# Designs tried in a protein design run: peptides against a protein of PDB entry 3J47. Part 8

Target 1, 121 residues: chain A of PDB entry 3J47
Amino acid sequence: IRLTNQLKSLKGLQSKLKDVVEYLDKVINKELPINHTILGKLQDVFNLLPNLGTPDDDEIDVENHDRINISNNLQKALTVKTNDELMVIYISNLVRSIIAFDDLIENKIQNKKIQEQRVKD

## One batch from the design tools (peptide; made by RFdiffusion4, then SolubleMPNN)

Design b1_p9_3_s3 (from b1_p9_3, 7 letters changed)
Fold by OpenDDE base, seed 3:
Structure b1_p9_3_s3 (fold): chain B 121 residues (1-121), chain A 9 residues (1-9)
Amino acid sequence: as target 1 above (121 residues)
Amino acid sequence: VLEELLKLL
């Protein structure tokens, strides 16, 4: 139930991100006027996104060294969190595959017993 | 036991 709700929420987020990309493409192509309120909200979202880029070693001004260390620690923490979440999904899928395999074995045993009964009658 | 764990997922 929880994983199905997370997948539904993620699919909903993916649809909304697609709608945002399609909107931005229409604005870039001058098919729609620039809405400064939408652009301001998108800028707020980008400012709240952690810098997930590897710092290309070409913009190390000495004032950025503390920001780079904070970004690397945040990126590492997000990578660990994502790995742990993917591990839980992997284990869940492995358990589902084991159960489906057990059900397949039981169905094969039952089908064999039914065939052996039909040959005796 | 495994089926009950799947209901929690």
Scores: peptide ipSAE 0.042, ipTM 0.740, DockQ to the pose 0.046
Fold by OpenDDE base, seed 4:
Structure b1_p9_3_s3 (fold): chain B 121 residues (1-121), chain A 9 residues (1-9)
Amino acid sequence: as target 1 above (121 residues)
Amino acid sequence: VLEELLKLL
C-alpha cells in the first residue's frame, strides 16, 4: 500500500510539474498574460528548492565556488537520504516476500493435510 | 511478528 501511494503521489507531482511547464510555455509564447501572482508563487517554490544543479564546470567565478560546494553538499545529502529511504523500502519488500513465502508454506501444508484426509476416506 | 514489523515500517 505505501509504495503504491508514493508512486501515485510522484505521478501527481509529475502531472502538476507538466501543467506548470505548459503554463510557462504559453506565457513565453505570449498566448497568456503574465500573472504576477502565479509567477511570485513559482519564485517562492524555486527559492525553497535546494540547489540541485550539478554546477556546469564552465562557470569559474570564485564567488560561485562556495555556492557550488553548498549545492554539491546538498545534492550529496539528498542522495544519501534517498539511499536510506530506498534501503527501508527494500527491507520492507524483503519482509513482505518472507511473509508471502511463509503463507505459501502454510497453504502447502494445509493442502497436503486435506489430500491425506481424502485418501483415508 | 513479521506482519507487525511491516505495519511499523
Scores: peptide ipSAE 0.040, ipTM 0.734, DockQ to the pose 0.045; fails the geometry check
Fold by OpenDDE base, seed 1:
Structure b1_p9_3_s3 (fold): chain B 121 residues (1-121), chain A 9 residues (1-9)
Amino acid sequence: as target 1 above (121 residues)
Amino acid sequence: VLEELLKLL
């Protein structure tokens, strides 16, 4: 259930991001007037986004050494959190696989007992 | 025991 809900939430986010891109394209093409309130909220979202940039994008000026360190620490913290969430999912799937294997063994034992009874009658 | 653990996940 949890993984299906995460996938549904991610698909919902993807749809909303597509709606935002389509809105921005219409504003760029002058099909819609610039709404400064929407643009301000989008700027707030971009300012709250961790800089997920790989260290290999060689084009942001040498004046932000403190912002780069904060960004790298936040990216590391998000990577650790993602790893912990994946470990919980992995353990949950492992436990489900062990239960399903136990049920298979029990079913095999029951079937063997039924066959041994039928050979004695 | 394993079924009760599955209800917790």
Scores: peptide ipSAE 0.041, ipTM 0.738, DockQ to the pose 0.040
Fold by OpenDDE base, seed 5:
Structure b1_p9_3_s3 (fold): chain B 121 residues (1-121), chain A 9 residues (1-9)
Amino acid sequence: as target 1 above (121 residues)
Amino acid sequence: VLEELLKLL
């Protein structure tokens, strides 16, 4: 029972990972627009992955050193890319908030002018 | 200015 459930869960995870790869391939091929919400969730998944470049202290094989360096470089590249993308999203949201605030000020000025005209008639 | 910033996003 326990082993069968673990195998079923692993097969379910493998299917979901395949669906993510197929989505990324469609985005790379420009068949689908970049969805920043899906990309952000994928980044969260990569940030929650245990460091794929730390073998547990029991696997010191000399053949893993190049794979460890590739994994650490991938994690570093993903972290830098994630930071740059989060910075762009943050700036975008800040600019949208400033525009919405400017529109609110202009609407308030216009409403004040309309009230001043109605008091003069 | 703000409308040009919106076109860059």
Scores: peptide ipSAE 0.040, ipTM 0.737, DockQ to the pose 0.033

Design b1_p9_3_s4 (from b1_p9_3, 6 letters changed)
Fold by OpenDDE base, seed 1:
Structure b1_p9_3_s4 (fold): chain B 121 residues (1-121), chain A 9 residues (1-9)
Amino acid sequence: as target 1 above (121 residues)
Amino acid sequence: VLKKLLELL
């Protein structure tokens, strides 16, 4: 249940992110007017996102070393958390496969019993 | 048993 709810929430988030991208594309293409209230809320979301930027985007300003280290530590912590969540998904899919295999074995046993009964009659 | 474990996931 908890995992299924997390996957549903992630799919919901993915759909909403797609709606945001489609909105931004329409604004870039001048098909829609810029809504400053939507843009402000998107900026607030981006400011609340841990800096997911790779360390490989070229600006070596020696004054940001502490912010870069905090960002890298947050990114590492999110990567570890994401890996742990993926492991829980993997284990859950493994358990589902084992249950499906158990149900197959039980069906085979039942079919064998039915055939053994038909040979005795 | 395994079906009850799936209900918890």
Scores: peptide ipSAE 0.052, ipTM 0.769, DockQ to the pose 0.048; fails the geometry check
Fold by OpenDDE base, seed 4:
Structure b1_p9_3_s4 (fold): chain B 121 residues (1-121), chain A 9 residues (1-9)
Amino acid sequence: as target 1 above (121 residues)
Amino acid sequence: VLKKLLELL
């Protein structure tokens, strides 16, 4: 249930991100007027996003070192979290494969029993 | 047992 809900939520997020991109493309192409309220809300979202950029090693400003370390720590934390989530997905798929194998064994036993009955009749 | 575990995931 939890994994299915996470996948559904991720698909819902992906759809919403696509709708945002399509809106921005229409605004860039001047097909739609700029809505400053929508743009302000998008800026709020971007300001709440962790800095996920690997800092290009080419901006050596000493004030950026703390932001670089925070960004790298956030990137690492997200990578670890992603690996843990992928591990749960892997275990779930392994369990599904074991169940499918068990159902295959049971089907083979039932088919053998049906064949043994047909040879007795 | 395994089916119930999969329903919880």
Scores: peptide ipSAE 0.047, ipTM 0.753, DockQ to the pose 0.049
Fold by OpenDDE base, seed 5:
Structure b1_p9_3_s4 (fold): chain B 121 residues (1-121), chain A 9 residues (1-9)
Amino acid sequence: as target 1 above (121 residues)
Amino acid sequence: VLKKLLELL
């Protein structure tokens, strides 16, 4: 019972990982537009992954040093890319908020002018 | 000006 449930969960995870890869391939091929919400969730998954370049303290084999460096470079590249993308999303949301505020001010000015005209007639 | 910033996003 426990082992069969673990195997079922692992197969379910493998299927979901395949669906993520297929989505990324479609985005790379420009078949689908970049969805920043999916990309942000994928980044959250990579940030929650245990450091794929720290072997548990029990695997000091000299062949892992190049894999550790590649994994640390990948994690660093993902962290930098994530920070730049989050900065762009933050700036985009800030600019949208400023535009919405400008439109609100202009609407308030127009409404005031309409009221001043109605008091003069 | 703000509308041109929205077209760049």
Scores: peptide ipSAE 0.044, ipTM 0.746, DockQ to the pose 0.034
Fold by OpenDDE base, seed 3:
Structure b1_p9_3_s4 (fold): chain B 121 residues (1-121), chain A 9 residues (1-9)
Amino acid sequence: as target 1 above (121 residues)
Amino acid sequence: VLKKLLELL
């Protein structure tokens, strides 16, 4: 239930992200007028995104050293969190695959018993 | 047991 709801929410987010990409492509192609309210909300989203880029070593002004260490620690923490979340999804899919395999074995055994009964009648 | 775990997921 909890993971199914998380997967449903993630699929919903993926669909909405696709709708945003399709909107941006239409705006780039000049098929739609630029909506400054949508653009402002997208800028708010990008400003809330942690800098997940490796700092290209080409902008190390001495004032950025503390920001680079904070960014690297945040990137590492987000990578660990994402790995742990993916591990839970992987284990859950593995358990589902084992259950589906067990149900397939049981169905094969039942079908064999039904065939052996039909040959005796 | 496994089916009950799947219901919780």
Scores: peptide ipSAE 0.047, ipTM 0.751, DockQ to the pose 0.046

Design b1_p9_4_s1 (from b1_p9_4, 8 letters changed)
Fold by OpenDDE base, seed 5:
Formats: sequence, C-alpha cells, structure tokens
Structure b1_p9_4_s1 (fold): chain B 121 residues (1-121), chain A 9 residues (1-9)
Amino acid sequence: as target 1 above (121 residues)
Amino acid sequence: ILNELLDLL
C-alpha cells in the first residue's frame, strides 16, 4: 500500500512537470503570452526545492561534490534569471500603468475643454 | 514618448 501510493504520487508529479515544460516551451516559442502568475508560482517551486545539490548529511561521497556544485550553480543561475525576468515584468507593468494614467489625464483634459466650449456657446 | 516605450516592451 505505502509503496504503491508513493509510485502513484511520483507519476503524478512527473505528469505535472511535463505539463510545466510544455507550457514553458510554448511561452519561449511565443505561442502563448507570458503569464506572470505561472512564472511567480514556478519561482516559488524553485525556492521551495531543497537544494538539488544537498544530499542529506548521510551521503558525503567526494564524487558528489562536483554534482553538488553544478546543481547549486544551476539553482543560482535559475534564481538570478527568474529575478531578472520578474524585474523586467514588474517594470513593464509599471510603465503600462503610467501610460494608462497619462491617457486618463489626457482624456480628463479633453473632457474639460469640451465642457468649457459648451459653456461659451 | 510613452507609446514608443510601450512598443519597446
């Protein structure tokens, strides 16, 4: 019973990871728009991943040290890349909000001019 | 200016 449940959970995780990869490939290929909520959740998953290069304190074999450094460098590179992508996204959303605010100001100025003309006629 | 910034994003 316990082993069968672990195998079922692992197969379910593998399917979900495949769906995430397929989604990321579609985003990279510009087939789908970037969804910031999915990228934020993906970052949370990478931050909650136990260091993919800390074997539990019971497997300090000297051959694992290079794999540990590669995995820590990959996690660091993914964290930096994701932070840069989120910074660009944040700036893009900020600029869009400023543009929408400028358009609102211009619309308010135009509406005021139209009202001032109607009071002169 | 702002529209040119939008076209860059």
Scores: peptide ipSAE 0.059, ipTM 0.769, DockQ to the pose 0.056
Fold by OpenDDE base, seed 1:
Structure b1_p9_4_s1 (fold): chain B 121 residues (1-121), chain A 9 residues (1-9)
Amino acid sequence: as target 1 above (121 residues)
Amino acid sequence: ILNELLDLL
C-alpha cells in the first residue's frame, strides 16, 4: 500500500513535469507569449537548484548515489510545484487580458453609439 | 461571466 502510493505520486509528478517542459518548449518556439511572472518564479526555482544539487564538498564516501537521487527528486518536486503555480498564474493573466480586451471593445462600441446619437440630434 | 471567473481566480 505505501509503495503503491509513492509510485502514484511520482507518476503524477512526472506528468506535471512533462507539462512544464511542453509549456517551456511552446514559449521557446514562440507559440505562447513569455509570461515574466512565470519566468521569475522559474528563475527562483533554478536559483534554488544549485543549493539542492551541491552535496557539501567535504564528505567523500560511497553512500552518495541515494542522496543524489533524493536531491534530484526534491529538485524535480520543486520544479513541478512551481509549474502548477505557474499554470494558475498564466491562466489568471490570460483571463485578465481577455477581460481588459472585452472592456475595451465594449467601451469602443458605446463611444460609437454616443457619437451616432450626437450626429442625429 | 468573465468578471465572475476573475473573482474565482
Scores: peptide ipSAE 0.050, ipTM 0.756, DockQ to the pose 0.086
Fold by OpenDDE base, seed 4:
Structure b1_p9_4_s1 (fold): chain B 121 residues (1-121), chain A 9 residues (1-9)
Amino acid sequence: as target 1 above (121 residues)
Amino acid sequence: ILNELLDLL
Protein backbone atom coordinates (compact mmCIF):
# COMPACT_ATOMS: atom_id res chain seq x y z
CA ILE B 1 0.00 0.00 0.00
CA ARG B 2 2.62 2.69 1.01
CA LEU B 3 4.91 2.03 -2.03
CA THR B 4 1.90 2.07 -4.41
CA ASN B 5 0.83 5.44 -2.97
CA GLN B 6 4.39 6.85 -3.35
CA LEU B 7 4.52 5.63 -6.98
CA LYS B 8 1.06 7.16 -7.63
CA SER B 9 2.18 10.48 -6.10
CA LEU B 10 5.40 10.47 -8.19
CA LYS B 11 3.40 9.73 -11.39
CA GLY B 12 1.03 12.56 -10.46
CA LEU B 13 4.01 14.93 -10.03
CA GLN B 14 5.46 13.78 -13.39
CA SER B 15 2.10 14.50 -15.11
CA LYS B 16 1.94 17.99 -13.53
CA LEU B 17 5.53 18.75 -14.64
CA LYS B 18 4.65 17.63 -18.20
CA ASP B 19 1.58 19.93 -18.19
CA VAL B 20 3.82 22.85 -17.06
CA VAL B 21 6.33 22.14 -19.89
CA GLU B 22 3.49 21.94 -22.47
CA TYR B 23 2.11 25.25 -21.14
CA LEU B 24 5.55 26.93 -21.40
CA ASP B 25 6.03 25.60 -24.97
CA LYS B 26 2.63 27.08 -25.97
CA VAL B 27 3.61 30.43 -24.41
CA ILE B 28 7.03 30.40 -26.21
CA ASN B 29 5.28 29.57 -29.52
CA LYS B 30 2.84 32.51 -28.89
CA GLU B 31 -0.14 30.10 -28.96
CA LEU B 32 -1.15 31.34 -25.48
CA PRO B 33 -0.91 34.80 -23.87
CA ILE B 34 1.73 35.27 -21.15
CA ASN B 35 0.12 34.86 -17.74
CA HIS B 36 2.36 36.82 -15.33
CA THR B 37 0.70 35.17 -12.28
CA ILE B 38 1.65 31.66 -13.53
CA LEU B 39 5.18 32.83 -14.45
CA GLY B 40 5.57 34.40 -10.98
CA LYS B 41 4.58 31.07 -9.35
CA LEU B 42 7.02 29.16 -11.61
CA GLN B 43 9.77 31.65 -10.69
CA ASP B 44 8.99 31.02 -6.98
CA VAL B 45 9.36 27.24 -7.62
CA PHE B 46 12.70 27.73 -9.45
CA ASN B 47 13.97 30.01 -6.65
CA LEU B 48 13.15 27.25 -4.10
CA LEU B 49 14.94 24.60 -6.20
CA PRO B 50 18.63 24.07 -5.38
CA ASN B 51 20.90 24.90 -8.33
CA LEU B 52 21.03 21.43 -9.88
CA GLY B 53 23.53 21.89 -12.72
CA THR B 54 23.84 19.00 -15.11
CA PRO B 55 27.57 18.10 -15.54
CA ASP B 56 26.97 18.55 -19.33
CA ASP B 57 26.73 22.42 -19.32
CA ASP B 58 30.10 22.64 -21.18
CA GLU B 59 29.53 26.26 -22.33
CA ILE B 60 32.74 28.18 -21.68
CA ASP B 61 32.49 31.30 -19.56
CA VAL B 62 34.81 31.66 -16.51
CA GLU B 63 31.93 33.15 -14.42
CA ASN B 64 29.67 30.19 -15.35
CA HIS B 65 32.40 27.67 -14.37
CA ASP B 66 32.30 28.70 -10.68
CA ARG B 67 28.46 28.53 -10.66
CA ILE B 68 28.55 25.13 -12.44
CA ASN B 69 31.12 23.81 -9.91
CA ILE B 70 28.97 25.05 -6.97
CA SER B 71 25.90 23.52 -8.64
CA ASN B 72 27.64 20.16 -9.26
CA ASN B 73 28.97 20.09 -5.67
CA LEU B 74 25.45 20.77 -4.33
CA GLN B 75 23.96 18.10 -6.65
CA LYS B 76 26.61 15.61 -5.45
CA ALA B 77 25.90 16.50 -1.80
CA LEU B 78 22.14 16.03 -2.38
CA THR B 79 22.79 12.69 -4.16
CA VAL B 80 24.90 11.48 -1.18
CA LYS B 81 22.22 12.67 1.29
CA THR B 82 19.50 10.93 -0.76
CA ASN B 83 21.57 7.72 -0.85
CA ASP B 84 22.00 7.83 2.96
CA GLU B 85 18.24 8.43 3.47
CA LEU B 86 17.44 5.53 1.09
CA MET B 87 19.91 3.31 3.00
CA VAL B 88 18.09 4.05 6.30
CA ILE B 89 14.72 3.25 4.64
CA TYR B 90 16.21 0.04 3.19
CA ILE B 91 17.52 -1.07 6.62
CA SER B 92 14.11 -0.28 8.21
CA ASN B 93 12.31 -2.40 5.57
CA LEU B 94 14.88 -5.22 5.98
CA VAL B 95 14.37 -5.28 9.79
CA ARG B 96 10.57 -5.26 9.29
CA SER B 97 10.89 -8.20 6.86
CA ILE B 98 13.06 -10.15 9.36
CA ILE B 99 10.48 -9.54 12.16
CA ALA B 100 7.64 -10.68 9.88
CA PHE B 101 9.68 -13.80 9.02
CA ASP B 102 10.33 -14.52 12.73
CA ASP B 103 6.58 -14.16 13.49
CA LEU B 104 5.88 -16.60 10.61
CA ILE B 105 8.33 -19.15 12.08
CA GLU B 106 6.81 -18.78 15.56
CA ASN B 107 3.28 -19.20 14.14
CA LYS B 108 4.40 -22.39 12.30
CA ILE B 109 5.98 -23.78 15.51
CA GLN B 110 2.79 -23.02 17.50
CA ASN B 111 0.57 -24.60 14.80
CA LYS B 112 2.79 -27.73 14.80
CA LYS B 113 2.53 -28.01 18.63
CA ILE B 114 -1.29 -27.68 18.43
CA GLN B 115 -1.44 -30.45 15.77
CA GLU B 116 0.85 -32.74 17.84
CA GLN B 117 -1.41 -32.21 20.90
CA ARG B 118 -4.57 -33.03 18.85
CA VAL B 119 -2.95 -36.31 17.64
CA LYS B 120 -2.13 -37.36 21.25
CA ASP B 121 -5.66 -36.75 22.48
CA ILE A 1 15.63 -6.36 20.36
CA LEU A 2 14.37 -6.32 16.70
CA ASN A 3 11.12 -4.50 17.70
CA GLU A 4 13.14 -1.94 19.73
CA LEU A 5 15.35 -1.34 16.66
CA LEU A 6 12.21 -0.88 14.51
CA ASP A 7 10.81 1.66 17.01
CA LEU A 8 14.11 3.62 16.78
CA LEU A 9 13.87 3.80 12.91
Scores: peptide ipSAE 0.052, ipTM 0.755, DockQ to the pose 0.061
Fold by OpenDDE base, seed 3:
Structure b1_p9_4_s1 (fold): chain B 121 residues (1-121), chain A 9 residues (1-9)
Amino acid sequence: as target 1 above (121 residues)
Amino acid sequence: ILNELLDLL
């Protein structure tokens, strides 16, 4: 139940992100007018996103060294968190595959018993 | 046991 709700929420987020990309492509192609309210909300989302930029080694001003270390620590912490979440999903899918395999073995054993009974009658 | 674990997922 809890993981199925998380997967449903993630699929819903993926669909919404696809709709946002399709909207942005239509705006870039000048098929739709720029909505400044939508653009402002997207900017708010990007400003709330941790700086996921690889440190392009090309702007080491000495004042950015503490910000780069904080960004790298945050990126590492998010990568670890994402890895742990993916590991839980992987283990959950592995357990489901083991259950489905057990059910397949049981069904095969039952089908064999039914065939052996039909040959004796 | 496995089915109860599946219900928690």
Scores: peptide ipSAE 0.056, ipTM 0.761, DockQ to the pose 0.070

Design b1_p9_4_s2 (from b1_p9_4, 8 letters changed)
Fold by OpenDDE base, seed 3:
Structure b1_p9_4_s2 (fold): chain B 121 residues (1-121), chain A 9 residues (1-9)
Amino acid sequence: as target 1 above (121 residues)
Amino acid sequence: NLIDLLDLL
């Protein structure tokens, strides 16, 4: 339940991100008027996103060096956490696939035995 | 089945 709910939530998030991109493309193309309330909420989301860019070496003012190291440590910690979560999802799906394959082999062996019995009777 | 138990996790 927990992993299936996480996958469902992630697919839901991916769909919502696609809807946001399609909305932004329509706004850029002037097909839709700019909604300042949607833009403000998107700006709040971007302000809450950790700086996921490697700071281009061109913006290193000496006062930001401690903030850059903290952002890089946060990015690294989020990347490690995301990789560990994706690894658990991958291994769980691999184990399910192996078990489903074993059940398929057993079913084929049983069906073959039933056919061989029906040819002898 | 063992798959249904994994779907519970």
Scores: peptide ipSAE 0.040, ipTM 0.710, DockQ to the pose 0.112
Fold by OpenDDE base, seed 5:
Structure b1_p9_4_s2 (fold): chain B 121 residues (1-121), chain A 9 residues (1-9)
Amino acid sequence: as target 1 above (121 residues)
Amino acid sequence: NLIDLLDLL
């Protein structure tokens, strides 16, 4: 029973990983727009991957110290890269929002001028 | 790349 459930869970994980790869391939090929919510969740998964490759605290053999340091350096590098990517996404969304507000203000000014002309004729 | 993400935004 336990082994059959683990095998079923692993097959389910493999299917989900395939669906993620197929989604990423479609995004790379510009067949689908980038969904920032999916990308953020994928980044969270990648931030957890280095912790999935660390032996549980019960397997601290001295030979794993270099692998743990490499994993921690990779995790730090991924975290820095993720923070820079998220900062750029945030700034770009802020800039888009500012432009959309400027366009809304200009549209409102134009509509007001059109109404003021119609009251003079 | 980060630049390709900016060009999409």
Scores: peptide ipSAE 0.027, ipTM 0.673, DockQ to the pose 0.105
Fold by OpenDDE base, seed 4:
Structure b1_p9_4_s2 (fold): chain B 121 residues (1-121), chain A 9 residues (1-9)
Amino acid sequence: as target 1 above (121 residues)
Amino acid sequence: NLIDLLDLL
């Protein structure tokens, strides 16, 4: 039962990966417009893929090695690009949080001054 | 100040 479910899930994943390849081929051939939302989700999937780039150096089929190296270079390039994009988003969110904290500090200072004035009157 | 909070990052 558990092994059969894992095999069914893996076959389902393989089918979905085939659907993704067919979609990418249609986009490359300009049969479909580039959807940036789908491309972003594909980047997320490639970043979540375990690095397929350590087959222990002991199973040399030269044709598998070139496909694995291309996949790993593509995965690494997508991971780097996503890390750079996430870094820009992260910095933007940090700056926004800093501004919001400065506004909060200024609001607390103003509220304290108003309370100190109301205690003197 | 915003500057002092930027220096903390």
Scores: peptide ipSAE 0.043, ipTM 0.730, DockQ to the pose 0.040
Fold by OpenDDE base, seed 1:
Structure b1_p9_4_s2 (fold): chain B 121 residues (1-121), chain A 9 residues (1-9)
Amino acid sequence: as target 1 above (121 residues)
Amino acid sequence: NLIDLLDLL
């Protein structure tokens, strides 16, 4: 009973992975438009899988070397893309924070000048 | 000034 349920769950996961591959192939072939929400969720999954294409040290079968290299190259490309996107967002938020802080400083300087004028009158 | 805050980062 327990082993049969694990096998059913694994077959369900394999079917879902196949649906993802078929979707990506259709997007690559320009048969379907890119869905940014699906792509973002796939990116989240790949970011949670830091060891995609490292075989655990216990199963170096010589037939997987090309699949391992493809997986590692894909993971590296997704990691670079993620880092570049996060860097642009980070810099944009820093620049906005800097502008907002400069506006706050200028507002404080103006308020101080107005108070100093009111004390002289 | 914006410049003085950029020099702090």
Scores: peptide ipSAE 0.035, ipTM 0.714, DockQ to the pose 0.036

Design b1_p9_4_s3 (from b1_p9_4, 8 letters changed)
Fold by OpenDDE base, seed 4:
Structure b1_p9_4_s3 (fold): chain B 121 residues (1-121), chain A 9 residues (1-9)
Amino acid sequence: as target 1 above (121 residues)
Amino acid sequence: NQILLDDLL
């Protein structure tokens, strides 16, 4: 149940992110009018995100290089942290799955014993 | 009672 709910939540997030990208592509292609309320909310989301942009190495100003190095170090640190957190979640879910399999095996053994008793009576 | 794997996960 908990793993299924996590997977469902992640799939729901992925679908919403895809819908946002498809909306932005339609706005860029001038297929849809610009909605300033949607763009304002997207700007609020981007302002809450740490600067995870690798600026393409094509804007060589010496003042950008320190900001680029700080952003790349922050992005790398967040990627490593996210990987470590995902590894702990993965191990925790693996252990939970093993326990759930043990409980399922024990339940099958008990159900078999009950059926064997009912056939002897 | 049968416990299903899907009910445990």
Scores: peptide ipSAE 0.115, ipTM 0.792, DockQ to the pose 0.056; fails the geometry check
Fold by OpenDDE base, seed 3:
Structure b1_p9_4_s3 (fold): chain B 121 residues (1-121), chain A 9 residues (1-9)
Amino acid sequence: as target 1 above (121 residues)
Amino acid sequence: NQILLDDLL
């Protein structure tokens, strides 16, 4: 149930992200009018995303080559951080699944022993 | 108490 609910939630998020991409493609192709309320909410989402493409506005004197290297270092650091966070979540879910499987096996062994005792009396 | 694997999945 809990893993199935997580998978269902992730599939639901993937579907919604696809619907947003399809909406943006239709707006770019001029098939749909620009909705400023939807665009404002998308802008708020993008403003909450880590800035993957600009060095902090405080480095006015970095050559365009050093700006690309700093942006690549930030993107790499965010990719590493995201990988480490996903690894911790994966290990935590694996450990929880192993413990719950051990408890299930032990409960099945105990129930079998109780049934074998009731057949001998 | 019977633990069901379906409660975890």
Scores: peptide ipSAE 0.075, ipTM 0.754, DockQ to the pose 0.089; fails the geometry check
Fold by OpenDDE base, seed 1:
Structure b1_p9_4_s3 (fold): chain B 121 residues (1-121), chain A 9 residues (1-9)
Amino acid sequence: as target 1 above (121 residues)
Amino acid sequence: NQILLDDLL
């Protein structure tokens, strides 16, 4: 249930992100008019994302090439950190799955012993 | 008590 719900939620988020990309592609291709309300909401989402690509406003004197490298390094560091956190969550859910499977086996063994006792009495 | 595999998933 918990792992299935997490996977379903992640698939739902992936579908919505795909719909946003498809919408942006249609706007870029001039197939749809620019909706400023949708664009504003997308900007709000990008502003709530940890800074994946704006150079810190505190370094006014680095060439545009070094700013792109620093932003790429921060984005990469956040991607690596997120991957490591997801790996820990994956291992934790796997261990929980093994424990609950062991508890299921033990419960089946106990239920079998109780049934065998009731047939002897 | 029946533990179901569905409680794990």
Scores: peptide ipSAE 0.099, ipTM 0.775, DockQ to the pose 0.055; fails the geometry check
Fold by OpenDDE base, seed 2:
Structure b1_p9_4_s3 (fold): chain B 121 residues (1-121), chain A 9 residues (1-9)
Amino acid sequence: as target 1 above (121 residues)
Amino acid sequence: NQILLDDLL
């Protein structure tokens, strides 16, 4: 149930992100008029994202090439960190699934022993 | 008590 719900939620997020990209492509190609209400909500989402493309305003002397390298290093570090966190969550869910499967097997064995005792009395 | 496999997934 919990893992299935997480996977369903992630698939739902992926579908919605694809629909947003397809909408933006149609707007760029002038196939659809710009909806200012949708664009405003997308701007609010982008403003909540960490600015992965600007070195902090305190690095005023870095050439545009070094800014791109620092941005790429930060994006890479966040991607690695996210992958490591997801791996720990995956292992934790796998271990919980194994333990509860063991408990299911033990419960089935105990129920069988109780039935075999009731047939002998 | 029967644990259902569906409660785990």
Scores: peptide ipSAE 0.110, ipTM 0.790, DockQ to the pose 0.054; fails the geometry check

Design b1_p9_4_s4 (from b1_p9_4, 8 letters changed)
Fold by OpenDDE base, seed 4:
Structure b1_p9_4_s4 (fold): chain B 121 residues (1-121), chain A 9 residues (1-9)
Amino acid sequence: as target 1 above (121 residues)
Amino acid sequence: NLIELGDLL
């Protein structure tokens, strides 16, 4: 249930991002008039997004080098943070699996002892 | 524990 809802929400977000791209393409192609209110709201969204773009190394204007370095440092920091969070989740799940395995071992040992007693009686 | 499992197998 939770995983299917997350996948549905992610697919919904992907569809909305596609609708935004299609709108922008129509505005660029002059098929639709420029709506400054919509563009202002899109700019607000992009300003709130962490700059996750590695600019492909092929557009080095010297004025963008500081913005590229800030972007790459933020992306690297987010990647490291995500890896550390995933590592903590992995270790926590591993520990839970070990505990559940120990409980299974103990239950098997107890069942064996009960069977050995029943064969002696 | 894993030691008791080794004795069980």
Scores: peptide ipSAE 0.039, ipTM 0.749, DockQ to the pose 0.023
Fold by OpenDDE base, seed 3:
Structure b1_p9_4_s4 (fold): chain B 121 residues (1-121), chain A 9 residues (1-9)
Amino acid sequence: as target 1 above (121 residues)
Amino acid sequence: NLIELGDLL
């Protein structure tokens, strides 16, 4: 049940990504006007995507090389920048959680010492 | 500290 739901969700995501690619292709081909609101939302999506691995230079068909390279360099630069920003946020939250955990340990130790003193008096 | 937690458990 859980694995089947994950696979269904992943297939749904793949279909939505295909719809986005088809939309972008229609905009590139001038079949649709540029919608700045949609492009802004796509930019927000790219800014939320964790590291979609570096496109290895080996899978880009040679016939669209200049436009695809500029798009891939921009996507790579956006992905790297976003990963670095998310990494800084993650590390900051991890450090805060470690400090809060250390404070909890210290509070538990102090409470135990106070209880042990009250049992001796 | 995690060491002090080990001594507490």
Scores: peptide ipSAE 0.042, ipTM 0.751, DockQ to the pose 0.028
Fold by OpenDDE base, seed 1:
Structure b1_p9_4_s4 (fold): chain B 121 residues (1-121), chain A 9 residues (1-9)
Amino acid sequence: as target 1 above (121 residues)
Amino acid sequence: NLIELGDLL
């Protein structure tokens, strides 16, 4: 259930991000007028995003090639962190399935004992 | 318990 909901939420986010990119491409191509209210909300979203492409404040001085590598490294680090979080959720669901299976075994054993008692009385 | 399941089968 939790993993399916996260995958559904991630797919929903991916669809919305695609719609935003398509909107921005149409605005860049002058197919749509610039909407300052939409751009302001997009700026708010970008300001709330973890800095996906700003170097940590300790290295002011390397060329435009290093900004692309730093952006890729932070995006990779966020992808790894997300994968580790998904692994913890997978393990948590596996443990819940094992517990539910153990409860089913115990219930089956108890039901057998009750039937054996009813045959002796 | 998986051991008790083995004894049940």
Scores: peptide ipSAE 0.035, ipTM 0.733, DockQ to the pose 0.024
Fold by OpenDDE base, seed 2:
Structure b1_p9_4_s4 (fold): chain B 121 residues (1-121), chain A 9 residues (1-9)
Amino acid sequence: as target 1 above (121 residues)
Amino acid sequence: NLIELGDLL
């Protein structure tokens, strides 16, 4: 239930981001008038985004070395957090599978005992 | 129990 809701929310976000790109392309192509209220809200969203620069963007200015190190540390921290959350989900699913397997074993043992009793009577 | 599975097989 929790993971399926997160995947549904992420797919919904991806669809909305695609609609934003298509809107911006229509504005660039002069198919739609410039809406300053929509552009202002998009600027607010971009100003709230952390600079998730990949370590391979070796082409943006020697004067921002402290900002590049902070962005790489933030990206690394987000990656570690995501990996830890995924690991907890995988372990939780593994434990559920082991419990279900143990219940199956116990059911097989009980069925064998019942068959052995019926052959003695 | 996994130990009892070894006696079942």
Scores: peptide ipSAE 0.036, ipTM 0.741, DockQ to the pose 0.023

